# Peptides against a protein of PDB entry 4AID, part 10

Target 1, 242 residues: chain A of PDB entry 4AID
Amino acid sequence: FDIKRKTIEWGGKTLVLETGRIARQADGAVLATMGETVVLATAVFAKSQKPGQDFFPLTVNYQEKTFAAGKIPGGFFKREGRPSEKETLVSRLIDRPIRPLFVKGFKNEVQVVVTVLQHDLENDPDILGMVAASAALCLSGAPFMGPIGAARVGWVDGAYVLNPTLDEMKESKMDLVVAGTADAVMMVESEIQELSEEIVLGGVNFAHQQMQAVIDAIIDLAEHAAKEPFAFEPEDTDAIKA

## One batch from the design tools (peptide; aimed at target 1 A142 H224 A225 F230)

Design b1_p11_2_s2 (made by RFdiffusion4, then SolubleMPNN; from b1_p11_2, 6 letters changed)
Fold by OpenDDE base, seed 2:
Structure b1_p11_2_s2 (fold): chain B 242 residues (1-242), chain A 11 residues (1-11)
Amino acid sequence: as target 1 above (242 residues)
Amino acid sequence: MKNKLPEWMLP
């Protein structure tokens, strides 16, 4: 097995991105670990467009497996079948920043699956899932203009906190999730308690700065482990509107 | 073969 691993220190925690051990049938597969929270992201894409496909068929599925459910806050024994509210929300958090980054005109089916394998009760798997999905797409050879990074920012004792623990979040006046590229913020989701706009905007900037180390880590992993890029040339649709 | 990232994935 050709196992590639990138390890960085990120917000006082070790982030590990690994590929080549599991899910080798996917186009991209990344095992991501932060603390003892572990997620598997897989990216699969069709090598042709379906006849009559008129929209980009991206599906993002974040799932918390039943074997991890005993370690997931609020995780009762989930009946197999329907996504929870959390799984639905996190699937959207992952979808929102990645969807715009696919090459315009690409209409091949893309499936991103993020599976929580372990939860440590400290590190929320949502941010880790976003990072892992980004990495899996970058490894896949899909025409994805990533990577994205992601970060959660808290406001605790008058300071920004990168990826606060679930316990630190109880004291936080801000739950700010940011995703972006190296150059741009792609998504902001925020819950804020009586903070100035200046503090919130500073939190977005802090998040975007702190996610650069993750972006760089995904790039470094992809340089060593990415598949050959899928040969996709967008049809010049601008030539048909003249 | 050195898997080269596409030029558009290079910073």
Scores: peptide ipSAE 0.018, ipTM 0.486, DockQ to the pose 0.536
OpenDDE base, seeds 1, 3, 4, 5: peptide ipSAE 0.015, 0.007, 0.010, 0.017; ipTM 0.476, 0.441, 0.457, 0.402; seed 5 fails the geometry check

Design b1_p11_2_s4 (made by RFdiffusion4, then SolubleMPNN; from b1_p11_2, 7 letters changed)
Fold by OpenDDE base, seed 3:
Structure b1_p11_2_s4 (fold): chain B 242 residues (1-242), chain A 11 residues (1-11)
Amino acid sequence: as target 1 above (242 residues)
Amino acid sequence: MKNELPEIWKP
């Protein structure tokens, strides 16, 4: 087993990104840990386009398994079936920033699956799932122009807090989720209580600064563990120059 | 991987 691991300190917590132990049949697979919260991200892509495929067939599935659900606040024992509201929302949070980063004209089927394996009751798996999905795509050899980083920002006692715990979030006047590349913000989702636009914009900038360490950690992991880039020649060369 | 298509993904 060629197990490769990157470890960083991030927001006063240890972030671990690991590949090569599990899900080796995927194109990319990352086990990500922050505190005692653990997620598995897998990326799989088709090696050919379906005849007549007119759109990019990206599917993102965030899922919390029943064995982790007993440790998730508000988590009921899931019956196998439709995604919960949380799973649907987090799947969209992962999809939104990654979708525009695929090479234009790439219409091979891509499936990203994020599975929550453990929850510590402090660190929400959503941010960790975004980071793990980004890392799994960067390892896969798919034509993905990542990595993305992600961060949650709180506002507690008149200061920004990076990835506040579930308990700190009870005192927070802001729930701000940001995702971006090294150079650009790709997605903002925010719930704000009586804060100025200036504080919110400052929170976006704070998030983008704090996610750079995660982006660098994914790059370092990919330099050691990424598959060779998939040989892809898009039929439309004009779509690549924009 | 910084915002440039790898040469193998360039036409």
Scores: peptide ipSAE 0.008, ipTM 0.437, DockQ to the pose 0.118
OpenDDE base, seeds 1, 2, 4, 5: peptide ipSAE 0.000, 0.007, 0.000, 0.000; ipTM 0.384, 0.443, 0.386, 0.390

Design b1_p11_3 (made by RFdiffusion4)
Pose (drawn by RFdiffusion4):
Structure b1_p11_3 (pose): chain A 242 residues (1-242), chain P 11 residues (1-11)
Amino acid sequence: as target 1 above (242 residues)
Amino acid sequence: SDESWKIEGKF
């Protein structure tokens, strides 16, 4: 039972989100394509709370398969091993904006895994990885507040540029990744060539405008394909506090 | 807050 939101031509690139064909046993699994870069994002959460668990346990594992680029690993063992710098960075990039959007009071294990299956030498899967992770979370039924969007905004020839490619990045004076909900920017990460607070802040806002089409697209797929929501009421400590 | 996480699929 296969389902796509393949629409969203997004910033001139085609973004497809598919579910129900791959990884049916995960709570949420989305194969996401942007251009010709492909990642599978899966989301599973435990339906129970571990005794005495006192914080919200969430793990995000982003991994690149070298076959995503037609190469065998250079390592002595010719297999992927310990995560690289890029994989751990991208893992925190997804974890940061998601961790706060789970319902306060929820402490079940949650694991989201994003695997890069194909890289098109143009579209960085890191942003795509964020979007696919967000899509799988919505579909899983876990207490995850609305979807997250994300984008990279560059600064080329005096204008904002959405999701610039790797060649466009050579000419950019800004590298800003923003992830947010429909209401709010949730995270920023950037490297900037001494641009003003105004322009930087402008790029953050441009990104938040430009990522709405993605949140819409996730909400659209969730309307067709999400699992039943997991019931979770937080404790009404409201009367005791007052 | 947006409670769109409560959306269940139609199919």

Design b1_p11_3_s1 (made by RFdiffusion4, then SolubleMPNN; from b1_p11_3, 7 letters changed)
Fold by OpenDDE base, seed 3:
Structure b1_p11_3_s1 (fold): chain B 242 residues (1-242), chain A 11 residues (1-11)
Amino acid sequence: as target 1 above (242 residues)
Amino acid sequence: MDLSHLIRGSL
């Protein structure tokens, strides 16, 4: 197995991005670990457009599969078939920042699947899932103008906290999720308790600064493990205005 | 491999 791994320290935790061990049938596949939380992201894209495809068919599916060996708190027996509210929300959090980064005119089917394999009860899989999905797309050869980074920012004891634990989040006056490229913020989602706009804007800037190390780690992994870029030429739609 | 499609931040 040609296993490539990037490891960084991020917010006082070890982030590991690994490829080449599992899901090798995908176009891109990344096993991401933060603390003891583990997610698998896979990216698959069709090599042709379907006849009559009018829109970009991107599907993002985040799944918290309760493997029988760990009681995930709140894990009622998930009957196979319907995403939970959390799974639906996190699927959208991943979709929002990645969708605009595909090359205009690309209408091949793209499927991103993020599966939670392990949960440490401290590190939420959502941020890790966003990072893993970004990495899997960058490895895939799809015409994706990534990577994105992602970060959660808390406000605890009058300071910004990068990726607060689930316990620290109970004391946080802010749940701020940011995703972006190296140069731009692409998505902000926030739940805020009685904080000034200045603190919130400072939190967005803090998140964007702190995600640069993740973006660099994804680029480094892609330089060593990405597939050859899919040869996609957008149809020159400017030539039909004759 | 051409990685020009990856957005490297302007340092």
Scores: peptide ipSAE 0.031, ipTM 0.702, DockQ to the pose 0.115
OpenDDE base, seeds 1, 2, 4, 5: peptide ipSAE 0.023, 0.017, 0.018, 0.018; ipTM 0.670, 0.613, 0.576, 0.600

Design b1_p11_3_s2 (made by RFdiffusion4, then SolubleMPNN; from b1_p11_3, 7 letters changed)
Fold by OpenDDE base, seed 5:
Structure b1_p11_3_s2 (fold): chain B 242 residues (1-242), chain A 11 residues (1-11)
Amino acid sequence: as target 1 above (242 residues)
Amino acid sequence: MDLSHLIKGSL
């Protein structure tokens, strides 16, 4: 197995991005670990467009399977079939920042699947899932203008906290999820309790700064493990405006 | 709440 691994310290936790051990049939596949939370992201894309495809067919599926449920708070049999509210929300959190980063005119089917394999009860797999999905896309050869980074920011005891634990989040006045590129913020989702706009904007800037280490880690992994870029030439749509 | 519109003006 040609296993490539990047390890960084991020917010006082070890982030590991690994490829080449599992899901080798995907275009990109990343096993991501933060603390003892483990996710598998896979990216698969069609090598041709379907006839009559009028929109970009991106599907993102985040799932916390029943085999991880022994470590997931609430421990009840997740029935295979309907995504939970959390799974639906996290699927959207991953979709939102990645969708606009595909090359314009690319209408091949893209499937991103994030599966929670382990949960440590401290590190939420959503941020890890966003990072893993970004990494899997960068490895895939899809015409994706990533990577994205992602971060959660809390506000605890009058300070920003990067990727607060589930216990720290109980004391947090902010749940701020940010995703972005090296150059831009692509998505912000926030739940805020009685904080100024200044603190929130500062939280976005803090998140964007802190995610650069993740972006760099994905780039380093991609330099060593990415597939050859899929040969895609966007149709010159500017030639039809004459 | 999506605040992405606030950021495009402050970066």
Scores: peptide ipSAE 0.011, ipTM 0.591, DockQ to the pose 0.030
OpenDDE base, seeds 1, 2, 3, 4: peptide ipSAE 0.010, 0.010, 0.010, 0.011; ipTM 0.576, 0.576, 0.571, 0.574

Design b1_p11_3_s3 (made by RFdiffusion4, then SolubleMPNN; from b1_p11_3, 7 letters changed)
Fold by OpenDDE base, seed 3:
Structure b1_p11_3_s3 (fold): chain B 242 residues (1-242), chain A 11 residues (1-11)
Amino acid sequence: as target 1 above (242 residues)
Amino acid sequence: MDMSHLIKGSL
């Protein structure tokens, strides 16, 4: 197995991005670890467009497997079949920032699957899932203009906290999830308790600054492990208007 | 591998 690994310190925790061990049948596959929380992201894309495909068919599925149940807060024996509310929300959190980064005119089916394999009860797998999905897409060869980074920002004791633990989040006046590229914020989702707009905007900037190390880590992993880019030339629709 | 497609996506 040609295993590639990138390790960084991020918010006082070790982030590990690994590829080449698992899900090798996917176009991209990343095992991501932060603390003892572990997720597997896989990206698969069709090598052709379906006849009559008129929209970009991206699907993102975040899932918490039952074998991780008992290490996941909330203990629901998930009956097979329907995403939980959390799985639905996190799937959207991943989808929102990545969808606009695909090359315009690309209408091949893309499936991103993020599976929680382990939870440490401290590090929420949603942020890790966003990072892992970004990395898996960058490795896949899909025409994805990533990477994205992601960060959660708390406001605890009058300071910004990067990726607060589930216990620190109980004392936080802010749950701010940010995703972006190196140059741009792509998505903000926030729950805020009586904070000024200045503090919230400062939190977005803090998140965007702190995610740069993750973006750089994904780029470094991709340089060493990405598949050759899929040869996609968008039909020059501007050439038909002459 | 030309990585310019990953970096140029933000321009």
Scores: peptide ipSAE 0.010, ipTM 0.516, DockQ to the pose 0.116
OpenDDE base, seeds 1, 2, 4, 5: peptide ipSAE 0.008, 0.009, 0.008, 0.007; ipTM 0.550, 0.561, 0.468, 0.443

Design b1_p11_4 (made by RFdiffusion4)
Pose (drawn by RFdiffusion4):
Structure b1_p11_4 (pose): chain A 242 residues (1-242), chain P 11 residues (1-11)
Amino acid sequence: as target 1 above (242 residues)
Amino acid sequence: SLKHLADWLKA
């Protein structure tokens, strides 16, 4: 039972989100393509709380398979091993904006894994990885507040540029990743060539405008394909506090 | 067909 939101031509690139063919046993699994870069994002959460668990346990693993680029690993063991700098950075990049959007009071194990299956030498899977992770979370039925969008905004020839490719990045004076909900920017990360607070802030806002098409697309797929929501009421400590 | 979505997801 196969389902796509393949629409969203997004910033001139084709973004497809598919579910129901791959990884049917995960709570949420989305194969996401942008251009010709492909990642599978899966989301599973435990349907129970561990005794005495006192914080929200969430793990995000982002991993690149070297076959995603037609190469065998250079390591002595010719297999992927410990995460690289890029994999741990991207893992925190997904974790940061998601961790706060789970319902306050929820403490079940949640694991989201994003695996890079194909890299097209143009579209960085890191942003795509964020979007696919967000899509799988919405589909899983876990208490995860609305979808997240994300984008990279560059600054080339005096204009904002959405999701610039790797060659476009050589000419950019800004590298800004923003992830947000429909209402709010949730995270920023950037490296900037001494640009003003105004332009930087402008790029953040441009990104938040430009990522709406993605949140819409996730909401659209969730309307067709999401699992039943997991019931979770927080405790009404409201009367005790007053 | 459409699916039911939680209020937290509609936020």

Design b1_p11_4_s2 (made by RFdiffusion4, then SolubleMPNN; from b1_p11_4, 7 letters changed)
Fold by OpenDDE base, seed 5:
Structure b1_p11_4_s2 (fold): chain B 242 residues (1-242), chain A 11 residues (1-11)
Amino acid sequence: as target 1 above (242 residues)
Amino acid sequence: MKVKLGEWLKK
């Protein structure tokens, strides 16, 4: 096993990104840990476009499996069934910032699967899932112009809180999820309670700065563990104006 | 990590 691991301190928690132990059949696979919350992200992409493929077939699936429910309050055995509202939301939160970063004209099937393996009841697996998905894509060799970082920002006692715990979030006047590259904010999702635009914008900037350490950690992991880039030349779209 | 807005805006 060629196991590569990056560990950083992030927001006062240890973030671990690991590859090479599990899901080796994927193009990219990352086990991400923050506290005792653990997610597995896998990225798989087709090596050819399907005949007649007219759109970019990206699928993102975030799932909280039943075996993680042994710690999750109300963890009924999720029978094989429709994604929960949370699973649907988090799948979109991952999709939104990554979709624009694929090379234009790439229409090979891409599947990103994020599986929650463990939940500590403090660290929400959504942000960790976003980070893990980004890392898995960067390792895959897919024509993905990432990495993205992600962060949640709370507002507690007149201060920004990076990746608040589930308990800190009960006191938070803000649930701000930001995803971005080193250079740009790609996605903002916010639930706010009676906060000024200045506080919200400051929260976006705070998130974007704080996610740089995660971006750098993904780059460092990719330098040591990424597959060779998939040779993709976009067809010259000027030929279809006839 | 907690950061006050007024400390953030000074950086």
Scores: peptide ipSAE 0.060, ipTM 0.770, DockQ to the pose 0.023
OpenDDE base, seeds 1, 2, 3, 4: peptide ipSAE 0.024, 0.022, 0.045, 0.016; ipTM 0.679, 0.666, 0.746, 0.529

Design b1_p11_4_s3 (made by RFdiffusion4, then SolubleMPNN; from b1_p11_4, 7 letters changed)
Fold by OpenDDE base, seed 3:
Structure b1_p11_4_s3 (fold): chain B 242 residues (1-242), chain A 11 residues (1-11)
Amino acid sequence: as target 1 above (242 residues)
Amino acid sequence: MKKKLGEWLLK
């Protein structure tokens, strides 16, 4: 097996992105680890468009498997069949920043699946899932103009904290999730307790700065492990306006 | 200039 791995220190934690060991039948597959939290992201895309497809059929599914439930706070025994509120929210957090980065006119079915394999009770798998999904798409050969990075920012003791632990988040006056490319913020989601707009904007900037190392790590992994780009030429929509 | 990964994936 040709296993490619990128390891970086990120917010005082080791982030590992690995490909080539698991889910090799996917177009892209990344095992991502931060602390002892582990997620598997897979990206699969159709090699043709369905007849009459008028919209981009992207599906993002974040899943916390019951095998990790011995360590997930609030993980009541999931009856198989419906996403939890958390799984639905995190699926949207992943979808929002990646959807606009597909090449315009690409209407092949794309499925991104993020599966939580392990949870350490410190590192939330949502941010790790966003990073892993970005990496899996970059490896897939899909016409995706990524990578995205992602970060959570807390405000603890009058300072920004990158990817606060679940315990640090109890003391945090901010839960700020940011996703973006190297050049742009693509998504902000925030829960704020009585903080100034200046502190919140500073948190967005802090997140965007801190995610650059993750973006660079995904690029380095993709340079060594990405599939050949899918041969997709967007229909020249400028020829229909003449 | 390192080409953006997206610009590499479209070639």
Scores: peptide ipSAE 0.021, ipTM 0.586, DockQ to the pose 0.157
OpenDDE base, seeds 1, 2, 4, 5: peptide ipSAE 0.018, 0.012, 0.019, 0.017; ipTM 0.573, 0.562, 0.541, 0.522

Design b1_p11_4_s4 (made by RFdiffusion4, then SolubleMPNN; from b1_p11_4, 6 letters changed)
Fold by OpenDDE base, seed 2:
Structure b1_p11_4_s4 (fold): chain B 242 residues (1-242), chain A 11 residues (1-11)
Amino acid sequence: as target 1 above (242 residues)
Amino acid sequence: MKVKLSDWLKK
């Protein structure tokens, strides 16, 4: 097996991005680890558009498998089948920043699946899932103009905290999730308790700067492990509006 | 990692 791995120190934790060992049948597959939280992201895309496809058929599915449920906070034995509220929300958090980054006119089916394999009860798999999904897409050869990075920012004792633990989050006056490219913030989701706009904006900037190391790590992994780019030429749709 | 706002705004 040709296993490629990138390891960085990120927010005082080791982030590992690995490909080539698991889910080799996918177009892209990344095993991501932060602390003892482990996620598998897979990206699969159709090599042709379905006849009559009028929208971009991107599906993002974040799932916390039953074998990990014993380590998931609030994880009752999930009945097989329906996404939980958390799984639905996190699927949207992953979808929102990646959807705009696909090449315009690409309407081949894309499926991103993020599976929580392990949870350490400290590191929330949502941010890790976002990072892993980004990496899996960058490895896939899909016409995805990523990577994205992601970060959670807390506000504890008058300071920003990058990717606070679940326990640190109980003391945090801010739950700020940011996703972006190297150049742009693509998504902000925030829950804030009585903080100034200045602190919040500073948190977004902090997140965006801190995610650059993750973006760079995904790029480095992709340089060594990405599949050949899918030969996709967008139809010049600007010529039809003239 | 923890960064004080005052230190962040000075960068």
Scores: peptide ipSAE 0.026, ipTM 0.705, DockQ to the pose 0.023
OpenDDE base, seeds 1, 3, 4, 5: peptide ipSAE 0.008, 0.020, 0.025, 0.005; ipTM 0.439, 0.555, 0.682, 0.349

Design b1_p11_5 (made by RFdiffusion4)
Pose (drawn by RFdiffusion4):
Structure b1_p11_5 (pose): chain A 242 residues (1-242), chain P 11 residues (1-11)
Amino acid sequence: as target 1 above (242 residues)
Amino acid sequence: SPEVRTKAGKL
């Protein structure tokens, strides 16, 4: 039972989100394509709380398979091993904006895994990885507040540029990744060539405007394919506090 | 403010 939101031509690139064919045993699994870069994002959460668990346990693993680029690993064991700098960075990039959007009071194990299956030498999977992770989370039925969008905004020839490619990045004076909900920017990360607070802040806002088409697309797929929501009421400590 | 989904998918 296969389902896509393949629409979203997004910033001139085709973004497809598919579910129900791959990884049907996960709570949420989305194969996401942008251009010709492909990642599978899966989301599973435990249906129970561990005794005495006192914080929200969430793990995000982002991993690149070298076959995503047609190469065998250079390591002595010719197999992927410990995460690289890029994999741990991207893992925090996904974790940061998601961790606060789970319902306050929820403490079940949640694991989201994003695996890079194909890289097209143009579209960085890191942003795509964020979008696919957000899509799988919505579909899983966990207490995850609305979808997250994300984008990279560059600054080329005096204009904002959405999701610039790797070659476009050589000419950019800004590298800004923003992830947000429909209402709010949730995270920023950037490297900037001494641009003003105004332009930087402008890029953040441009990104928040440009990522709405993605949140819409996730909401659209969730309407057709999400699992039943997991019931979770927080404790009404409201009367005791007053 | 963002809210959690209240419904399953239609299909």

Design b1_p11_5_s1 (made by RFdiffusion4, then SolubleMPNN; from b1_p11_5, 3 letters changed)
Fold by OpenDDE base, seed 2:
Structure b1_p11_5_s1 (fold): chain B 242 residues (1-242), chain A 11 residues (1-11)
Amino acid sequence: as target 1 above (242 residues)
Amino acid sequence: APKVRTKAGSL
């Protein structure tokens, strides 16, 4: 098996991005680990557009599968068939920053699936899922103009904390999730308690700075493991309306 | 062909 791995230190934690071991049938597949939290992201895209497809059919599914009773908060009673509120939210957090990065006119079906395989009860799999989804898309050959990075920022004891633990988040006055490219913030989601706009804006900037190492890690992984780019030339539909 | 497509260009 041709296993490629990138490892970085990120916010005082080891981030590992791995490809080539699992889900090799996908267009892209990344096993991402931070601490003992482990996610599998897979990207699959159709090689043709469906007849009459008028919109970009991107589906993002984040799933916290109960592989072990007791290691995933709230995992004890997930009845098969409906995403939890968390799974729905995180699926949207992944969707929002990636959707605008597909090449204009690309209307082939794209499915991103992020599956939580392990949870350490310290590192939330949402950020890791965003990173893994970005990496899987970059590896896939899909016409995706990524990577994105992502970061959570807390505000604890008058300082920014990168990817706060679930325990640090209890003391945090901010839950700020940011996703972006190297050059731009693409998404912000925030819950804030009595903080100035200056601190919040500083948190966005801090997140965007801290995610650069992740973006670079995805690029490095993709250089070594990405599939050939899918040949996609959008039909110049603007030339037919003139 | 560049393996990575970024908004800044193909790498």
Scores: peptide ipSAE 0.135, ipTM 0.811, DockQ to the pose 0.125
OpenDDE base, seeds 1, 3, 4, 5: peptide ipSAE 0.072, 0.113, 0.114, 0.077; ipTM 0.762, 0.796, 0.793, 0.767

Design b1_p11_5_s2 (made by RFdiffusion4, then SolubleMPNN; from b1_p11_5, 3 letters changed)
Fold by OpenDDE base, seed 2:
Structure b1_p11_5_s2 (fold): chain B 242 residues (1-242), chain A 11 residues (1-11)
Amino acid sequence: as target 1 above (242 residues)
Amino acid sequence: MPKVRTKAGSL
């Protein structure tokens, strides 16, 4: 097995990105760990476009499987195949920043699956899932103009907290999820309690700054483990409208 | 060398 691993310290926690051990049948696969929270992201893309495909068919599926439910709050009853509200929300949080980063005109089917394998009750798997999905796409060879980083920012005791624990989040006046590239914020999702716009904007900037180390870690992993880029030339559809 | 496609270019 050719296992590649990147480890960084991030917000006082060890982030590990690993590829080559599991899900090798995917185009990209990353096992991401932060604390004792563990997620598997897989990216698969079709090598051809379906006839008559008019839109980019990206599907993102975040799932917290029952085998992880012994540590996942509320996980005990996921018997019936429908995504929970959380799974639906996190799937959208992953989708939103990655969708616009695919090369224009790419309409091959892309499936990103993020599976929570373990939860530590401190580190939320959503941020880790965003990071892992980004890394899996970068490894896949898909025409994805990533990576994205992601961060959660809290506001506790008058300070920004990077990726607050579930316990710190109870005291936080801010739940700010940010995703971005090295150069730009791509997505913000926020729940704010009586904070100034200045503090919120400062939180976005803090998140974007703090995610750079994750972006760099994904790049370093991809330099060592990425597949050859899929040969995709967008059809010059502007030439047919003449 | 496998190149990573980034918005800033191919690494």
Scores: peptide ipSAE 0.135, ipTM 0.819, DockQ to the pose 0.121
OpenDDE base, seeds 1, 3, 4, 5: peptide ipSAE 0.054, 0.116, 0.110, 0.075; ipTM 0.752, 0.807, 0.799, 0.772

